Peptides against a protein of PDB entry 4PAS. Designs and how they scored, part 6

Target 1, 39 residues: chain A of PDB entry 4PAS
Amino acid sequence: SVNQASTSRLEGLQSENHRLRMKITELDKDLEEVTMQLQ
Target 2, 39 residues: chain A of PDB entry 4PAS as posed
Amino acid sequence: SVNQASTSRLEGLQSENHHLRMKITELDKDLEEVTMQLQ

## One batch from the design tools (peptide; made by RFdiffusion4, then SolubleMPNN)

Design b1_p27_2_s2 (from b1_p27_2, 12 letters changed)
Fold by OpenDDE base, seed 5:
Formats: structure tokens, sequence, C-alpha cells
Structure b1_p27_2_s2 (fold): chain B 39 residues (1-39), chain A 27 residues (1-27)
């Protein structure tokens, strides 16, 4: 149904949103480490 | 540099994040 398709899309977007946030956090830690190594 | 590469990757991920948030807000 249209409602099922919308729910599945929302869940997919929420999952991707979470994945992206986690990856950004990882890169922030990588940036911190690289910055410390360059000092 | 490794630092600039990570910054560039992070910027691309932030753009994708904004796109997902926009799509979520439309639902």
Amino acid sequence: as target 1 above (39 residues)
Amino acid sequence: SKLEQIKKEKEELRKKLAETEEEIAKL
C-alpha cells in the first residue's frame, strides 16, 4: 500500500541518516588524531 | 593531505545527511 511504501522509505532514510551521523563522528575522531599527529 | 581528504569526505557526508533530513521532513 501507499502507507507501507511511505513507512519503508522513512525507515530507510532514518537508517541512512543514522549511518551518516556515525560516519561523520568517526571522521571527527580521525581528524582529531591526524591533527594531534601534525602538532 | 590526509587531513584535507578527511575534511572533504566529511563535507560530502554532511551534504548527504542534509538530503536525508530534508526527505524525512517531507514524509
Scores: peptide ipSAE 0.632, ipTM 0.909, DockQ to the pose 0.954
Fold by OpenDDE base, seed 2:
Structure b1_p27_2_s2 (fold): chain B 39 residues (1-39), chain A 27 residues (1-27)
Amino acid sequence: as target 1 above (39 residues)
Amino acid sequence: SKLEQIKKEKEELRKKLAETEEEIAKL
């Protein structure tokens, strides 16, 4: 149904949003490590 | 540099994050 398709799309976008947030957190850790190595 | 590469990648991920949030807000 249209409602099922919209729900599935929302769930996919929420999953991608979460994945992107996790990757940004990982890169922030990498930035901290690289910055510390440059000191 | 590795530092600038990570910064660039993070900026691209933030753009994609904003796009997903915009699409979520439309649903």
Scores: peptide ipSAE 0.631, ipTM 0.909, DockQ to the pose 0.951
Fold by OpenDDE base, seed 1:
Structure b1_p27_2_s2 (fold): chain B 39 residues (1-39), chain A 27 residues (1-27)
Amino acid sequence: as target 1 above (39 residues)
Amino acid sequence: SKLEQIKKEKEELRKKLAETEEEIAKL
């Protein structure tokens, strides 16, 4: 149904949102490490 | 540089994050 499709899309977007946030956090750590190495 | 490469990647991910948040807000 349309409602099921909307719910599945929302869940997919929320999952992707979480994945992106986690990857940004990883890159922030990488940036800290690279910055420290450049000092 | 490696630093600028990571910064660029992070910016692209932030853009994608904003896009997902916009799509979530429309639902």
Scores: peptide ipSAE 0.632, ipTM 0.909, DockQ to the pose 0.960
Fold by OpenDDE base, seed 4:
Structure b1_p27_2_s2 (fold): chain B 39 residues (1-39), chain A 27 residues (1-27)
Amino acid sequence: as target 1 above (39 residues)
Amino acid sequence: SKLEQIKKEKEELRKKLAETEEEIAKL
């Protein structure tokens, strides 16, 4: 149904949103490490 | 530099994040 399709899309977007946030956090750690090496 | 490369990648991910948040807000 339309409601099921909308729910599945929302869940997919929420999962991708979470994945992106986690990857950004990982890159923030990488930036911290590189910044420390440049000091 | 490695630092600028990571910053660039992070900005691209932030852009994608904003796109997902926009799509979530429309549902």
Scores: peptide ipSAE 0.632, ipTM 0.909, DockQ to the pose 0.958

Design b1_p27_2_s3 (from b1_p27_2, 12 letters changed)
Fold by OpenDDE base, seed 4:
Structure b1_p27_2_s3 (fold): chain B 39 residues (1-39), chain A 27 residues (1-27)
Amino acid sequence: as target 1 above (39 residues)
Amino acid sequence: SELEKIQKEKEELEKKLKETEEEIKSL
């Protein structure tokens, strides 16, 4: 149904959103480490 | 530099994040 398709799309977007946030957090730590090494 | 590469990757991920957030708001 249209409602099921919208729900499945939302769930997929929410999972991708979470994945992206976690990866950004990892990169922030990598940036911190590299910045410290450049000092 | 390595720092510049990570910064560019982060910027691309932040762009994708914004796109997912805007799409979520549209649902």
Scores: peptide ipSAE 0.660, ipTM 0.913, DockQ to the pose 0.961
Fold by OpenDDE base, seed 2:
Structure b1_p27_2_s3 (fold): chain B 39 residues (1-39), chain A 27 residues (1-27)
Amino acid sequence: as target 1 above (39 residues)
Amino acid sequence: SELEKIQKEKEELEKKLKETEEEIKSL
């Protein structure tokens, strides 16, 4: 149904949003490490 | 540099994050 398709799309977007946030956090840590090594 | 590579990757991920947030908002 249209409602099922919309719910599945929302859940997929929420999952991707979470994954992106986690990866950005990892990159922020990598940036901190690289910055510290360059000092 | 490694710093520039990570910064560029982060910018691309932040762009994708914004796109997902805007689509979530539209649903």
Scores: peptide ipSAE 0.659, ipTM 0.913, DockQ to the pose 0.957
Fold by OpenDDE base, seed 5:
Structure b1_p27_2_s3 (fold): chain B 39 residues (1-39), chain A 27 residues (1-27)
Amino acid sequence: as target 1 above (39 residues)
Amino acid sequence: SELEKIQKEKEELEKKLKETEEEIKSL
């Protein structure tokens, strides 16, 4: 149904959003490490 | 530099994040 399709799309977007946030957090740690190494 | 590369990657991911958030708001 249209409602099921919308729900599935929302869940997919939420999962991608979470994945992106986690990867950004990882990159922040990488940035911290590289910054310390450059000092 | 590695710093610049990671910063650019982060910026691209933040852009994608914003896009997903805007799409979520539309649902």
Scores: peptide ipSAE 0.659, ipTM 0.913, DockQ to the pose 0.961
Fold by OpenDDE base, seed 1:
Structure b1_p27_2_s3 (fold): chain B 39 residues (1-39), chain A 27 residues (1-27)
Amino acid sequence: as target 1 above (39 residues)
Amino acid sequence: SELEKIQKEKEELEKKLKETEEEIKSL
């Protein structure tokens, strides 16, 4: 149904959103380390 | 530089994040 498709899409987007946030957090750590090394 | 590469990657991920958030709001 349309509702089932929308729910599945939402769950997929929420999962991707979480994955992206976690990767950004990792990159922020990498940026901190690189910045420290450049000082 | 490595810093610029990471910054560019982060910018692309933040763009994708924004897109997912906007689509979530539309559902």
Scores: peptide ipSAE 0.661, ipTM 0.914, DockQ to the pose 0.951

Design b1_p27_5_s3 (from b1_p27_5, 17 letters changed)
Fold by OpenDDE base, seed 2:
Structure b1_p27_5_s3 (fold): chain B 39 residues (1-39), chain A 27 residues (1-27)
Amino acid sequence: as target 1 above (39 residues)
Amino acid sequence: MSELEKIKQEKHELEKKLKETEELIKA
C-alpha cells in the first residue's frame, strides 16, 4: 500500500542516516589517529 | 592530497549525504 511504501521509505532513510553517522564517527577517529601520526 | 585531507574530504561528503537524509526525513 501507499502507507506501507511511505513507511518503508522513511525506515530506509532513518537507517541510512544512522549508517552515515556511524561512518562519520569512524572518520573522526581516523582523523585523530592521522593527526597524531603527523605530529 | 594528504591522507588527512582525503579523510576530511570523505567526511565532508558523508556530512552532505547526512544532511540530505535529514531533510528527506523531515519533509
Scores: peptide ipSAE 0.610, ipTM 0.898, DockQ to the pose 0.881
Fold by OpenDDE base, seed 4:
Structure b1_p27_5_s3 (fold): chain B 39 residues (1-39), chain A 27 residues (1-27)
Amino acid sequence: as target 1 above (39 residues)
Amino acid sequence: MSELEKIKQEKHELEKKLKETEELIKA
C-alpha cells in the first residue's frame, strides 16, 4: 500500500541518517588524532 | 592535500548528505 511504501521510505532515510551520523563521529575522532599529530 | 584536509573534505560531504536526508525525513 501507499502507507507501507511511505513508512518503508522513512525507515530507510532514518537508517541512512543514523549511518551518516556515526561516520561523521568516526571522522571527528580521525580529525582529533591527525590534529594532535600535527601539533 | 594533507590528510587533515582530506578528512575535513570527506566530513563536509557527509554533512551535506546528512542535511539532505534530514530534509527528506521532515518533508
Scores: peptide ipSAE 0.611, ipTM 0.899, DockQ to the pose 0.892
Fold by OpenDDE base, seed 5:
Structure b1_p27_5_s3 (fold): chain B 39 residues (1-39), chain A 27 residues (1-27)
Amino acid sequence: as target 1 above (39 residues)
Amino acid sequence: MSELEKIKQEKHELEKKLKETEELIKA
């Protein structure tokens, strides 16, 4: 149904959003490490 | 590009994608 499709899309977006946030957090730690190593 | 620059660029691209998902979620 339309409602099912909308819900599935939202859940997909939310999961992607979470994945992106987690990856950004990892990159922030990578940046910290690289910055430290360059000093 | 240095590793630092590469990571910054990747982060920037991911932040763009994040913003896109957030806009779609609130819509």
Scores: peptide ipSAE 0.612, ipTM 0.899, DockQ to the pose 0.880
Fold by OpenDDE base, seed 3:
Structure b1_p27_5_s3 (fold): chain B 39 residues (1-39), chain A 27 residues (1-27)
Amino acid sequence: as target 1 above (39 residues)
Amino acid sequence: MSELEKIKQEKHELEKKLKETEELIKA
């Protein structure tokens, strides 16, 4: 149904959103490490 | 680019994609 498609799309977007947030967190840790090494 | 700037650039691109997903979620 249209509602099922909409909810599935939302869940897909939310999972992608979460994945992106996790990768950004990892990069923030990398940035901190590199910054520390450059000091 | 330095390693630092490469990571910053990658982060920027990911944040851009993040904003896009957030816009789609709220739409």
Scores: peptide ipSAE 0.612, ipTM 0.899, DockQ to the pose 0.884

Design b1_p27_6_s1 (from b1_p27_6, 16 letters changed)
Fold by OpenDDE base, seed 1:
Structure b1_p27_6_s1 (fold): chain B 39 residues (1-39), chain A 27 residues (1-27)
Amino acid sequence: as target 1 above (39 residues)
Amino acid sequence: MELQEKIQHLRMEKEELEKELEKLKEE
């Protein structure tokens, strides 16, 4: 149904959004650590 | 890899992921 396709798309976008947010947080931490090593 | 090259790589990767995240908010 159109509703099932819309739900599956939303779940896919939510999982990808979560993955990207977690990866940005990891990269921010790695940038902080490397910046501290240069001081 | 020098620490400066590592900083540059991580900044570029972050910017790409932020662009992909922004695209997902506009959809």
Scores: peptide ipSAE 0.034, ipTM 0.481, DockQ to the pose 0.806
Fold by OpenDDE base, seed 3:
Structure b1_p27_6_s1 (fold): chain B 39 residues (1-39), chain A 27 residues (1-27)
Amino acid sequence: as target 1 above (39 residues)
Amino acid sequence: MELQEKIQHLRMEKEELEKELEKLKEE
């Protein structure tokens, strides 16, 4: 159904959004660590 | 919020996070 296709698309976007947020958090931590090592 | 509005919101937020991720890789 159209509703099943829309639900599966929403779940895919939610999982990818979560993955990208986690990757931003990792990069922010790596940048903080490098900044501390340069001080 | 309709299901289509929620899909559009998450798509826009994903695109902004992809741009931020690309910027941080070029630094």
Scores: peptide ipSAE 0.037, ipTM 0.510, DockQ to the pose 0.070
Fold by OpenDDE base, seed 2:
Structure b1_p27_6_s1 (fold): chain B 39 residues (1-39), chain A 27 residues (1-27)
Amino acid sequence: as target 1 above (39 residues)
Amino acid sequence: MELQEKIQHLRMEKEELEKELEKLKEE
């Protein structure tokens, strides 16, 4: 149904959004650690 | 890999992921 397709799309977008946010947080931590090593 | 090269790589990867995240918000 249109509703099932819309729900599956929303779940996909939510999981991808979560993945991207977690990866940005990891990269920020790695950048902080490397910045501290340069001081 | 020098620490500067590592910083540059991580910054570029972050910017790409932030652009993908912004596109996902506009959908």
Scores: peptide ipSAE 0.034, ipTM 0.480, DockQ to the pose 0.768
Fold by OpenDDE base, seed 5:
Structure b1_p27_6_s1 (fold): chain B 39 residues (1-39), chain A 27 residues (1-27)
Amino acid sequence: as target 1 above (39 residues)
Amino acid sequence: MELQEKIQHLRMEKEELEKELEKLKEE
């Protein structure tokens, strides 16, 4: 149904948004660790 | 890989992911 396709798209976008936010947080931590190693 | 090269790589990857995240807010 159109509703099932819209729900599956929303779930896909929500999972991708979560993945991107988690990856940004990981990269911020890695940048902090590398910055501490340069001190 | 020098620590400066690693910093630059992580900054570029972060900027790309932030652009993708912003695009998902406009949808």
Scores: peptide ipSAE 0.033, ipTM 0.476, DockQ to the pose 0.792

Design b1_p27_7_s2 (from b1_p27_7, 13 letters changed)
Fold by OpenDDE base, seed 5:
Structure b1_p27_7_s2 (fold): chain B 39 residues (1-39), chain A 27 residues (1-27)
Amino acid sequence: as target 1 above (39 residues)
Amino acid sequence: SELERIKKEKEETLKKLEETEEKIKSL
């Protein structure tokens, strides 16, 4: 149904959003490490 | 530099995050 398609899309977007947030956390850690190495 | 590469990747990731959040709000 249209509702099922919308809910599945929402779940996919929420999953991607979570993945992107986790990636930002990892990149922040990498930035910290590289910054310390350059000092 | 590696620093600037990671900064750029973070900026691109933040942009994608914003796009997903806007798509979520539209549902």
Scores: peptide ipSAE 0.689, ipTM 0.920, DockQ to the pose 0.979
Fold by OpenDDE base, seed 2:
Parts: C-alpha cells; sequence; structure tokens
Structure b1_p27_7_s2 (fold): chain B 39 residues (1-39), chain A 27 residues (1-27)
C-alpha cells in the first residue's frame, strides 16, 4: 500500500541518517588521532 | 595528506546527512 511504501522509505532514510551520524563520529575520532600524530 | 582526506570525507558525509534529513522532512 501507499502507507507501507511511505513507512518503508522513512525507515530506510532514518537508518541511513543513523549510519551517517555514526560515520561522522568515527571520522571525528580519526581526525583526533591524526592530529595527535602530527603534533 | 591523510588529515585533508578525512576532512573531505567528513564534509561529504555531512552533506549526505543534510540530504537525508531534508528527505525525511519532505516525506
Amino acid sequence: as target 1 above (39 residues)
Amino acid sequence: SELERIKKEKEETLKKLEETEEKIKSL
């Protein structure tokens, strides 16, 4: 149904949003580590 | 450099995050 398709799309976008937020956290840690190594 | 590579990857990731948030708002 249209409602099921909209819900599945929202859930997909929310999961991708979460994945991207986690990746930002990882990249911030990597930036910290590289910055420390360059000091 | 590795530093600049990670900075660039972060910028692209932030852009994708913004795009997903806008798609969520428009749904």
Scores: peptide ipSAE 0.688, ipTM 0.920, DockQ to the pose 0.969
Fold by OpenDDE base, seed 4:
Structure b1_p27_7_s2 (fold): chain B 39 residues (1-39), chain A 27 residues (1-27)
Amino acid sequence: as target 1 above (39 residues)
Amino acid sequence: SELERIKKEKEETLKKLEETEEKIKSL
């Protein structure tokens, strides 16, 4: 149904959003480490 | 440099995050 398709799309976007947020956290740690190494 | 590479990857990731958030708001 249209409602099921919209719900499945929302769930997919929410999971991707979470993955991207976790990736940003990882990259921030990588940036911190590299910045410290350059000091 | 590795620093600039990671910065670029972060900016690209932030852009994708913003795009997903806008798509979520549109549902």
Scores: peptide ipSAE 0.689, ipTM 0.920, DockQ to the pose 0.984
Fold by OpenDDE base, seed 3:
Structure b1_p27_7_s2 (fold): chain B 39 residues (1-39), chain A 27 residues (1-27)
Amino acid sequence: as target 1 above (39 residues)
Amino acid sequence: SELERIKKEKEETLKKLEETEEKIKSL
């Protein structure tokens, strides 16, 4: 049970980490676009 | 500005990312 809970928590954190990394990629693209528009 | 809004959102997202990474390291 403890190992299962730890594994499920790790998988959840890894999924959230991946989501956050994808969000950073999107925001970096948005920043590039806005920066180019301001130049 | 929209630029500063996105920069702020990125900073908050990076903070959350760091928090998840620290939680992963602590398992």
Scores: peptide ipSAE 0.689, ipTM 0.920, DockQ to the pose 0.977

Design b1_p27_7_s3 (from b1_p27_7, 15 letters changed)
Fold by OpenDDE base, seed 2:
Structure b1_p27_7_s3 (fold): chain B 39 residues (1-39), chain A 27 residues (1-27)
Amino acid sequence: as target 1 above (39 residues)
Amino acid sequence: SELEKIKEELHSVRKKLDETEAQIASL
């Protein structure tokens, strides 16, 4: 149904959004570590 | 440098995050 298709798309986007947020957290930590090593 | 590589990846990931949030808001 249209509602099922919309729900599946939303769930897919929410899962990707969460993955991207976790990746930002990892990169922020990597950036901090490299910055500290260069000081 | 590794520093610039991380900054570039961070920029790319933030851009993709903004795109997913815009798509969620449009549903």
Scores: peptide ipSAE 0.668, ipTM 0.915, DockQ to the pose 0.958
Fold by OpenDDE base, seed 1:
Structure b1_p27_7_s3 (fold): chain B 39 residues (1-39), chain A 27 residues (1-27)
Amino acid sequence: as target 1 above (39 residues)
Amino acid sequence: SELEKIKEELHSVRKKLDETEAQIASL
């Protein structure tokens, strides 16, 4: 149904959103480390 | 440089995050 498709899409987008947020955290740490090494 | 590579990846990931959030908001 349209509702089932919308729910499945929402869950997929939420999982991707979480993955992207975790990746940002990792990259922020990497950026901090590299920035510190360049000082 | 590694610093610029990280900045570019961070920009790309933030853009994708904004896109997912926009898609969520449009549902």
Scores: peptide ipSAE 0.669, ipTM 0.915, DockQ to the pose 0.953
Fold by OpenDDE base, seed 4:
Structure b1_p27_7_s3 (fold): chain B 39 residues (1-39), chain A 27 residues (1-27)
Amino acid sequence: as target 1 above (39 residues)
Amino acid sequence: SELEKIKEELHSVRKKLDETEAQIASL
């Protein structure tokens, strides 16, 4: 149904959003480490 | 440099995050 398709799309987008947020956290740590090594 | 590569990836990921948030808000 249209409602099921909309729910599945929302769940997919929320999962991707969470994955991207976790990746930002990892990259922020990598950036901190490299910045510290360059100082 | 490695630092610039991380900054570029961070920018790319933040852009994708904004896109997913915009799509969520439009549902």
Scores: peptide ipSAE 0.668, ipTM 0.915, DockQ to the pose 0.964
Fold by OpenDDE base, seed 5:
Structure b1_p27_7_s3 (fold): chain B 39 residues (1-39), chain A 27 residues (1-27)
Amino acid sequence: as target 1 above (39 residues)
Amino acid sequence: SELEKIKEELHSVRKKLDETEAQIASL
């Protein structure tokens, strides 16, 4: 149904949003490590 | 440099995050 399709799309976007947030955390850690190595 | 590579990837990921949030808000 249209409602099921909208719910599945929302859940997909929310999962992608979470994945992107986790990637930001990883990159922030990498950035900290490289910054420390350059000091 | 490795530093600039990470900064560029971080910028790209933040842009994608904003796009997903905008799509969520539009539903």
Scores: peptide ipSAE 0.669, ipTM 0.915, DockQ to the pose 0.959

Design b1_p27_8_s1 (from b1_p27_8, 13 letters changed)
Fold by OpenDDE base, seed 2:
Structure b1_p27_8_s1 (fold): chain B 39 residues (1-39), chain A 27 residues (1-27)
Amino acid sequence: as target 1 above (39 residues)
Amino acid sequence: MLKKIEEEKKGLLEKLKEVEEEIKKLE
């Protein structure tokens, strides 16, 4: 149904949101590490 | 290397904003 499709899409987007946030956090740590290495 | 990571982060932030806007539309 349309509602099921919307729910599935929302769940997919929520999982992607989480993935993106986690990756950004990882990059922040990478940036910190590289910055320290360059100093 | 620093610039590369910063650019990647910028790209991910843009994607995140798009995803969040789509979530907002469905809620």
Scores: peptide ipSAE 0.649, ipTM 0.908, DockQ to the pose 0.962
Fold by OpenDDE base, seed 1:
Structure b1_p27_8_s1 (fold): chain B 39 residues (1-39), chain A 27 residues (1-27)
Amino acid sequence: as target 1 above (39 residues)
Amino acid sequence: MLKKIEEEKKGLLEKLKEVEEEIKKLE
């Protein structure tokens, strides 16, 4: 059904959202580390 | 190295905005 398709898409988007946020957090830590090393 | 990471982060932030907007439409 349309509702089932929408739910499945939402779940996929939510998982991608989480993945992206985690990767951004990792990059922020990398940026912090690199910045410290450049000082 | 710093610039490379910043550019990657910028790309991911743009993608995140798109994903969050699509989530909002489905909620």
Scores: peptide ipSAE 0.648, ipTM 0.908, DockQ to the pose 0.953
Fold by OpenDDE base, seed 3:
Structure b1_p27_8_s1 (fold): chain B 39 residues (1-39), chain A 27 residues (1-27)
Amino acid sequence: as target 1 above (39 residues)
Amino acid sequence: MLKKIEEEKKGLLEKLKEVEEEIKKLE
């Protein structure tokens, strides 16, 4: 049960990691767009 | 607008660091 709980938590963290990375990528694109517009 | 996005990104990077550290503890 401890191993199952740890595995489930890890999977949750990995999904969150992916979500965060994707959002950061989106913000990088937004930053690029805004920067270009300000030039 | 630029500053707002930068601050949001900064916050997400800090959260990402926390998540990655927790992942590392489980591995």
Scores: peptide ipSAE 0.648, ipTM 0.908, DockQ to the pose 0.958
Fold by OpenDDE base, seed 4:
Structure b1_p27_8_s1 (fold): chain B 39 residues (1-39), chain A 27 residues (1-27)
Amino acid sequence: as target 1 above (39 residues)
Amino acid sequence: MLKKIEEEKKGLLEKLKEVEEEIKKLE
């Protein structure tokens, strides 16, 4: 149904949102490390 | 190296914005 398709899409987007946030957090740590090494 | 990571982060932030907007439309 349309509702099922929308729900499945939402769940996919929510998982992608989480993945992106985790990757950004990882990059923030990388940036911190590189910044420290440049000091 | 610093610039490379910053550019990658910038790209991810833009993608995150798009995903969050799509989520908002479905809620």
Scores: peptide ipSAE 0.648, ipTM 0.908, DockQ to the pose 0.965

Design b1_p27_8_s2 (from b1_p27_8, 12 letters changed)
Fold by OpenDDE base, seed 3:
Structure b1_p27_8_s2 (fold): chain B 39 residues (1-39), chain A 27 residues (1-27)
Amino acid sequence: as target 1 above (39 residues)
Amino acid sequence: KLEEIKKEKEGLEKELREVEKEIQELQ
């Protein structure tokens, strides 16, 4: 159904949101590390 | 390498905004 498709899409997007946030956090750490190495 | 990571992060932040927008549209 449309509702099931929307729910499954939302769950997928929530998982992707979490993945993206975690990856950004990792890149922030990498940026800090590289910045410290360049000083 | 620093600017490459910054550019990758900027790309991910753009994707995140799109995902968050679609989440808001489905809620």
Scores: peptide ipSAE 0.671, ipTM 0.917, DockQ to the pose 0.965
Fold by OpenDDE base, seed 2:
Structure b1_p27_8_s2 (fold): chain B 39 residues (1-39), chain A 27 residues (1-27)
Amino acid sequence: as target 1 above (39 residues)
Amino acid sequence: KLEEIKKEKEGLEKELREVEKEIQELQ
């Protein structure tokens, strides 16, 4: 159904949102480490 | 290496904005 398709899409997007946020957090740590090494 | 990580982060932040926009459209 349209409702099931929309719900499944939303759940997929929420999972992707979480994945992206976690990866950005990892990159922020990497940036901090590299910045410290350059000082 | 620093500029490479910044570029990767900028790409992911762009994707995040698109995902968040579509989430708001479905809510």
Scores: peptide ipSAE 0.671, ipTM 0.918, DockQ to the pose 0.961
Fold by OpenDDE base, seed 5:
Structure b1_p27_8_s2 (fold): chain B 39 residues (1-39), chain A 27 residues (1-27)
Amino acid sequence: as target 1 above (39 residues)
Amino acid sequence: KLEEIKKEKEGLEKELREVEKEIQELQ
């Protein structure tokens, strides 16, 4: 059904949102480390 | 390396904005 498709898509997007946020946090740490190494 | 990571982060932030937009549309 349309509702099931929307729910499944939402769950996938929520998982992707979490993945992206975690990866951005990792990159922020990498940026800090590289910045310190360049000083 | 610094600018490479910054560019990668900028790309992920763009993707995040699109994901968050679609989440809002489905709620």
Scores: peptide ipSAE 0.671, ipTM 0.917, DockQ to the pose 0.961
Fold by OpenDDE base, seed 1:
Structure b1_p27_8_s2 (fold): chain B 39 residues (1-39), chain A 27 residues (1-27)
Amino acid sequence: as target 1 above (39 residues)
Amino acid sequence: KLEEIKKEKEGLEKELREVEKEIQELQ
Protein backbone atom coordinates (compact mmCIF):
# COMPACT_ATOMS: atom_id res chain seq x y z
CA SER B 1 0.00 0.00 0.00
CA VAL B 2 0.98 3.68 -0.28
CA ASN B 3 1.23 3.85 3.52
CA GLN B 4 3.49 0.79 3.68
CA ALA B 5 5.72 2.20 0.94
CA SER B 6 5.92 5.58 2.73
CA THR B 7 6.74 3.89 6.07
CA SER B 8 9.48 1.77 4.49
CA ARG B 9 10.89 4.87 2.75
CA LEU B 10 10.84 6.83 6.02
CA GLU B 11 12.65 4.03 7.87
CA GLY B 12 15.31 3.96 5.14
CA LEU B 13 15.70 7.75 5.29
CA GLN B 14 16.01 7.71 9.10
CA SER B 15 18.76 5.10 8.81
CA GLU B 16 20.52 7.19 6.15
CA ASN B 17 20.13 10.34 8.28
CA HIS B 18 21.85 8.58 11.17
CA ARG B 19 24.63 7.26 8.90
CA LEU B 20 25.26 10.73 7.43
CA ARG B 21 25.33 12.41 10.86
CA MET B 22 27.81 9.86 12.18
CA LYS B 23 30.03 10.28 9.11
CA ILE B 24 29.97 14.09 9.43
CA THR B 25 30.95 13.75 13.10
CA GLU B 26 33.90 11.56 12.08
CA LEU B 27 34.98 14.11 9.47
CA ASP B 28 34.73 16.93 12.02
CA LYS B 29 37.14 15.00 14.24
CA ASP B 30 39.46 14.40 11.28
CA LEU B 31 39.33 18.12 10.43
CA GLU B 32 40.26 19.05 13.99
CA GLU B 33 43.18 16.61 13.99
CA VAL B 34 44.49 17.77 10.60
CA THR B 35 44.05 21.44 11.55
CA MET B 36 46.03 20.89 14.74
CA GLN B 37 48.81 19.12 12.81
CA LEU B 38 49.04 22.05 10.35
CA GLN B 39 49.53 24.61 13.16
CA LYS A 1 44.13 16.66 2.88
CA LEU A 2 42.34 19.42 4.82
CA GLU A 3 40.53 20.76 1.76
CA GLU A 4 39.64 17.22 0.64
CA ILE A 5 37.98 16.48 3.99
CA LYS A 6 36.16 19.85 3.89
CA LYS A 7 34.86 19.05 0.42
CA GLU A 8 33.71 15.57 1.47
CA LYS A 9 31.95 17.05 4.52
CA GLU A 10 30.24 19.69 2.38
CA GLY A 11 28.95 16.92 0.11
CA LEU A 12 27.61 14.89 3.03
CA GLU A 13 25.94 17.98 4.53
CA LYS A 14 24.13 18.54 1.22
CA GLU A 15 22.93 14.92 1.22
CA LEU A 16 21.86 15.27 4.86
CA ARG A 17 19.76 18.34 4.06
CA GLU A 18 17.99 16.46 1.27
CA VAL A 19 17.35 13.42 3.50
CA GLU A 20 16.00 15.62 6.30
CA LYS A 21 13.78 17.46 3.81
CA GLU A 22 12.29 14.19 2.54
CA ILE A 23 11.81 12.94 6.12
CA GLN A 24 9.87 16.13 6.90
CA GLU A 25 7.71 15.64 3.78
CA LEU A 26 6.82 12.07 4.86
CA GLN A 27 5.91 13.05 8.44
Scores: peptide ipSAE 0.672, ipTM 0.917, DockQ to the pose 0.960

Design b1_p27_8_s3 (from b1_p27_8, 12 letters changed)
Fold by OpenDDE base, seed 4:
Structure b1_p27_8_s3 (fold): chain B 39 residues (1-39), chain A 27 residues (1-27)
Amino acid sequence: as target 1 above (39 residues)
Amino acid sequence: MLEQIQKEKQGLLEELEETEKKIKELE
């Protein structure tokens, strides 16, 4: 149904959103490490 | 190295913004 398709899409977007947030967190740690090395 | 990581992060932030926009449209 249309509702099922919308729900499945929402769940996919939410999982992608979470994945992106985790990658950003990893890059923030990388940035911190590089910044410390440049000091 | 710093600039490259910052560029990658900016790309991810833009992708995140798009996913958040699409989520709001479905809610």
Scores: peptide ipSAE 0.649, ipTM 0.909, DockQ to the pose 0.957
Fold by OpenDDE base, seed 2:
Structure b1_p27_8_s3 (fold): chain B 39 residues (1-39), chain A 27 residues (1-27)
Amino acid sequence: as target 1 above (39 residues)
Amino acid sequence: MLEQIQKEKQGLLEELEETEKKIKELE
């Protein structure tokens, strides 16, 4: 149904959102490490 | 290296913003 499709899409977007946030966190740690190495 | 990571992060932030926008549209 349309409602099921919308729900599945929302769940997919929420999972992608979470994945992106995790990657950003990882990059923040990488940035911290590189910054420390350059000092 | 620092600049490259910053660029990648900016790209991810833009993608995040788009997902958040789409989530808001569905809620």
Scores: peptide ipSAE 0.649, ipTM 0.909, DockQ to the pose 0.966
Fold by OpenDDE base, seed 3:
Structure b1_p27_8_s3 (fold): chain B 39 residues (1-39), chain A 27 residues (1-27)
Amino acid sequence: as target 1 above (39 residues)
Amino acid sequence: MLEQIQKEKQGLLEELEETEKKIKELE
C-alpha cells in the first residue's frame, strides 16, 4: 500500500514536471517572439 | 509584456524545482 501510494505520487509528480517543462518551453517561445518584435 | 513573461517563467521554474525535489525524495 505504501509502495503503491509512493509510485502513484511519483507518477503524478512526473506528469506535473512534464507539464511545467512544456509551459516553460511555450514561454520561451513567447519571450523569443516578443524580443524579436522589440528589436 | 517581456517582464511579465519573465516573471511567469521564473514562477514556473520554481515550481519545477519543487517537483524535482519531491521526485528525488521519492526515489
Scores: peptide ipSAE 0.649, ipTM 0.909, DockQ to the pose 0.935
Fold by OpenDDE base, seed 1:
Structure b1_p27_8_s3 (fold): chain B 39 residues (1-39), chain A 27 residues (1-27)
Amino acid sequence: as target 1 above (39 residues)
Amino acid sequence: MLEQIQKEKQGLLEELEETEKKIKELE
């Protein structure tokens, strides 16, 4: 159904959103480390 | 190195914004 398709899409987007947030967090840590090393 | 990581982060932030927009549309 349309509702099932929308739910599946939402779950996929939520998982992707979480993945992206985790990668951004990792990059923020990398940025912190690089910044510290440049000081 | 710093600039490259910043560019990668910016790309991910843009992708995140798009996913959040699509999530909001489905909610």
Scores: peptide ipSAE 0.649, ipTM 0.909, DockQ to the pose 0.949

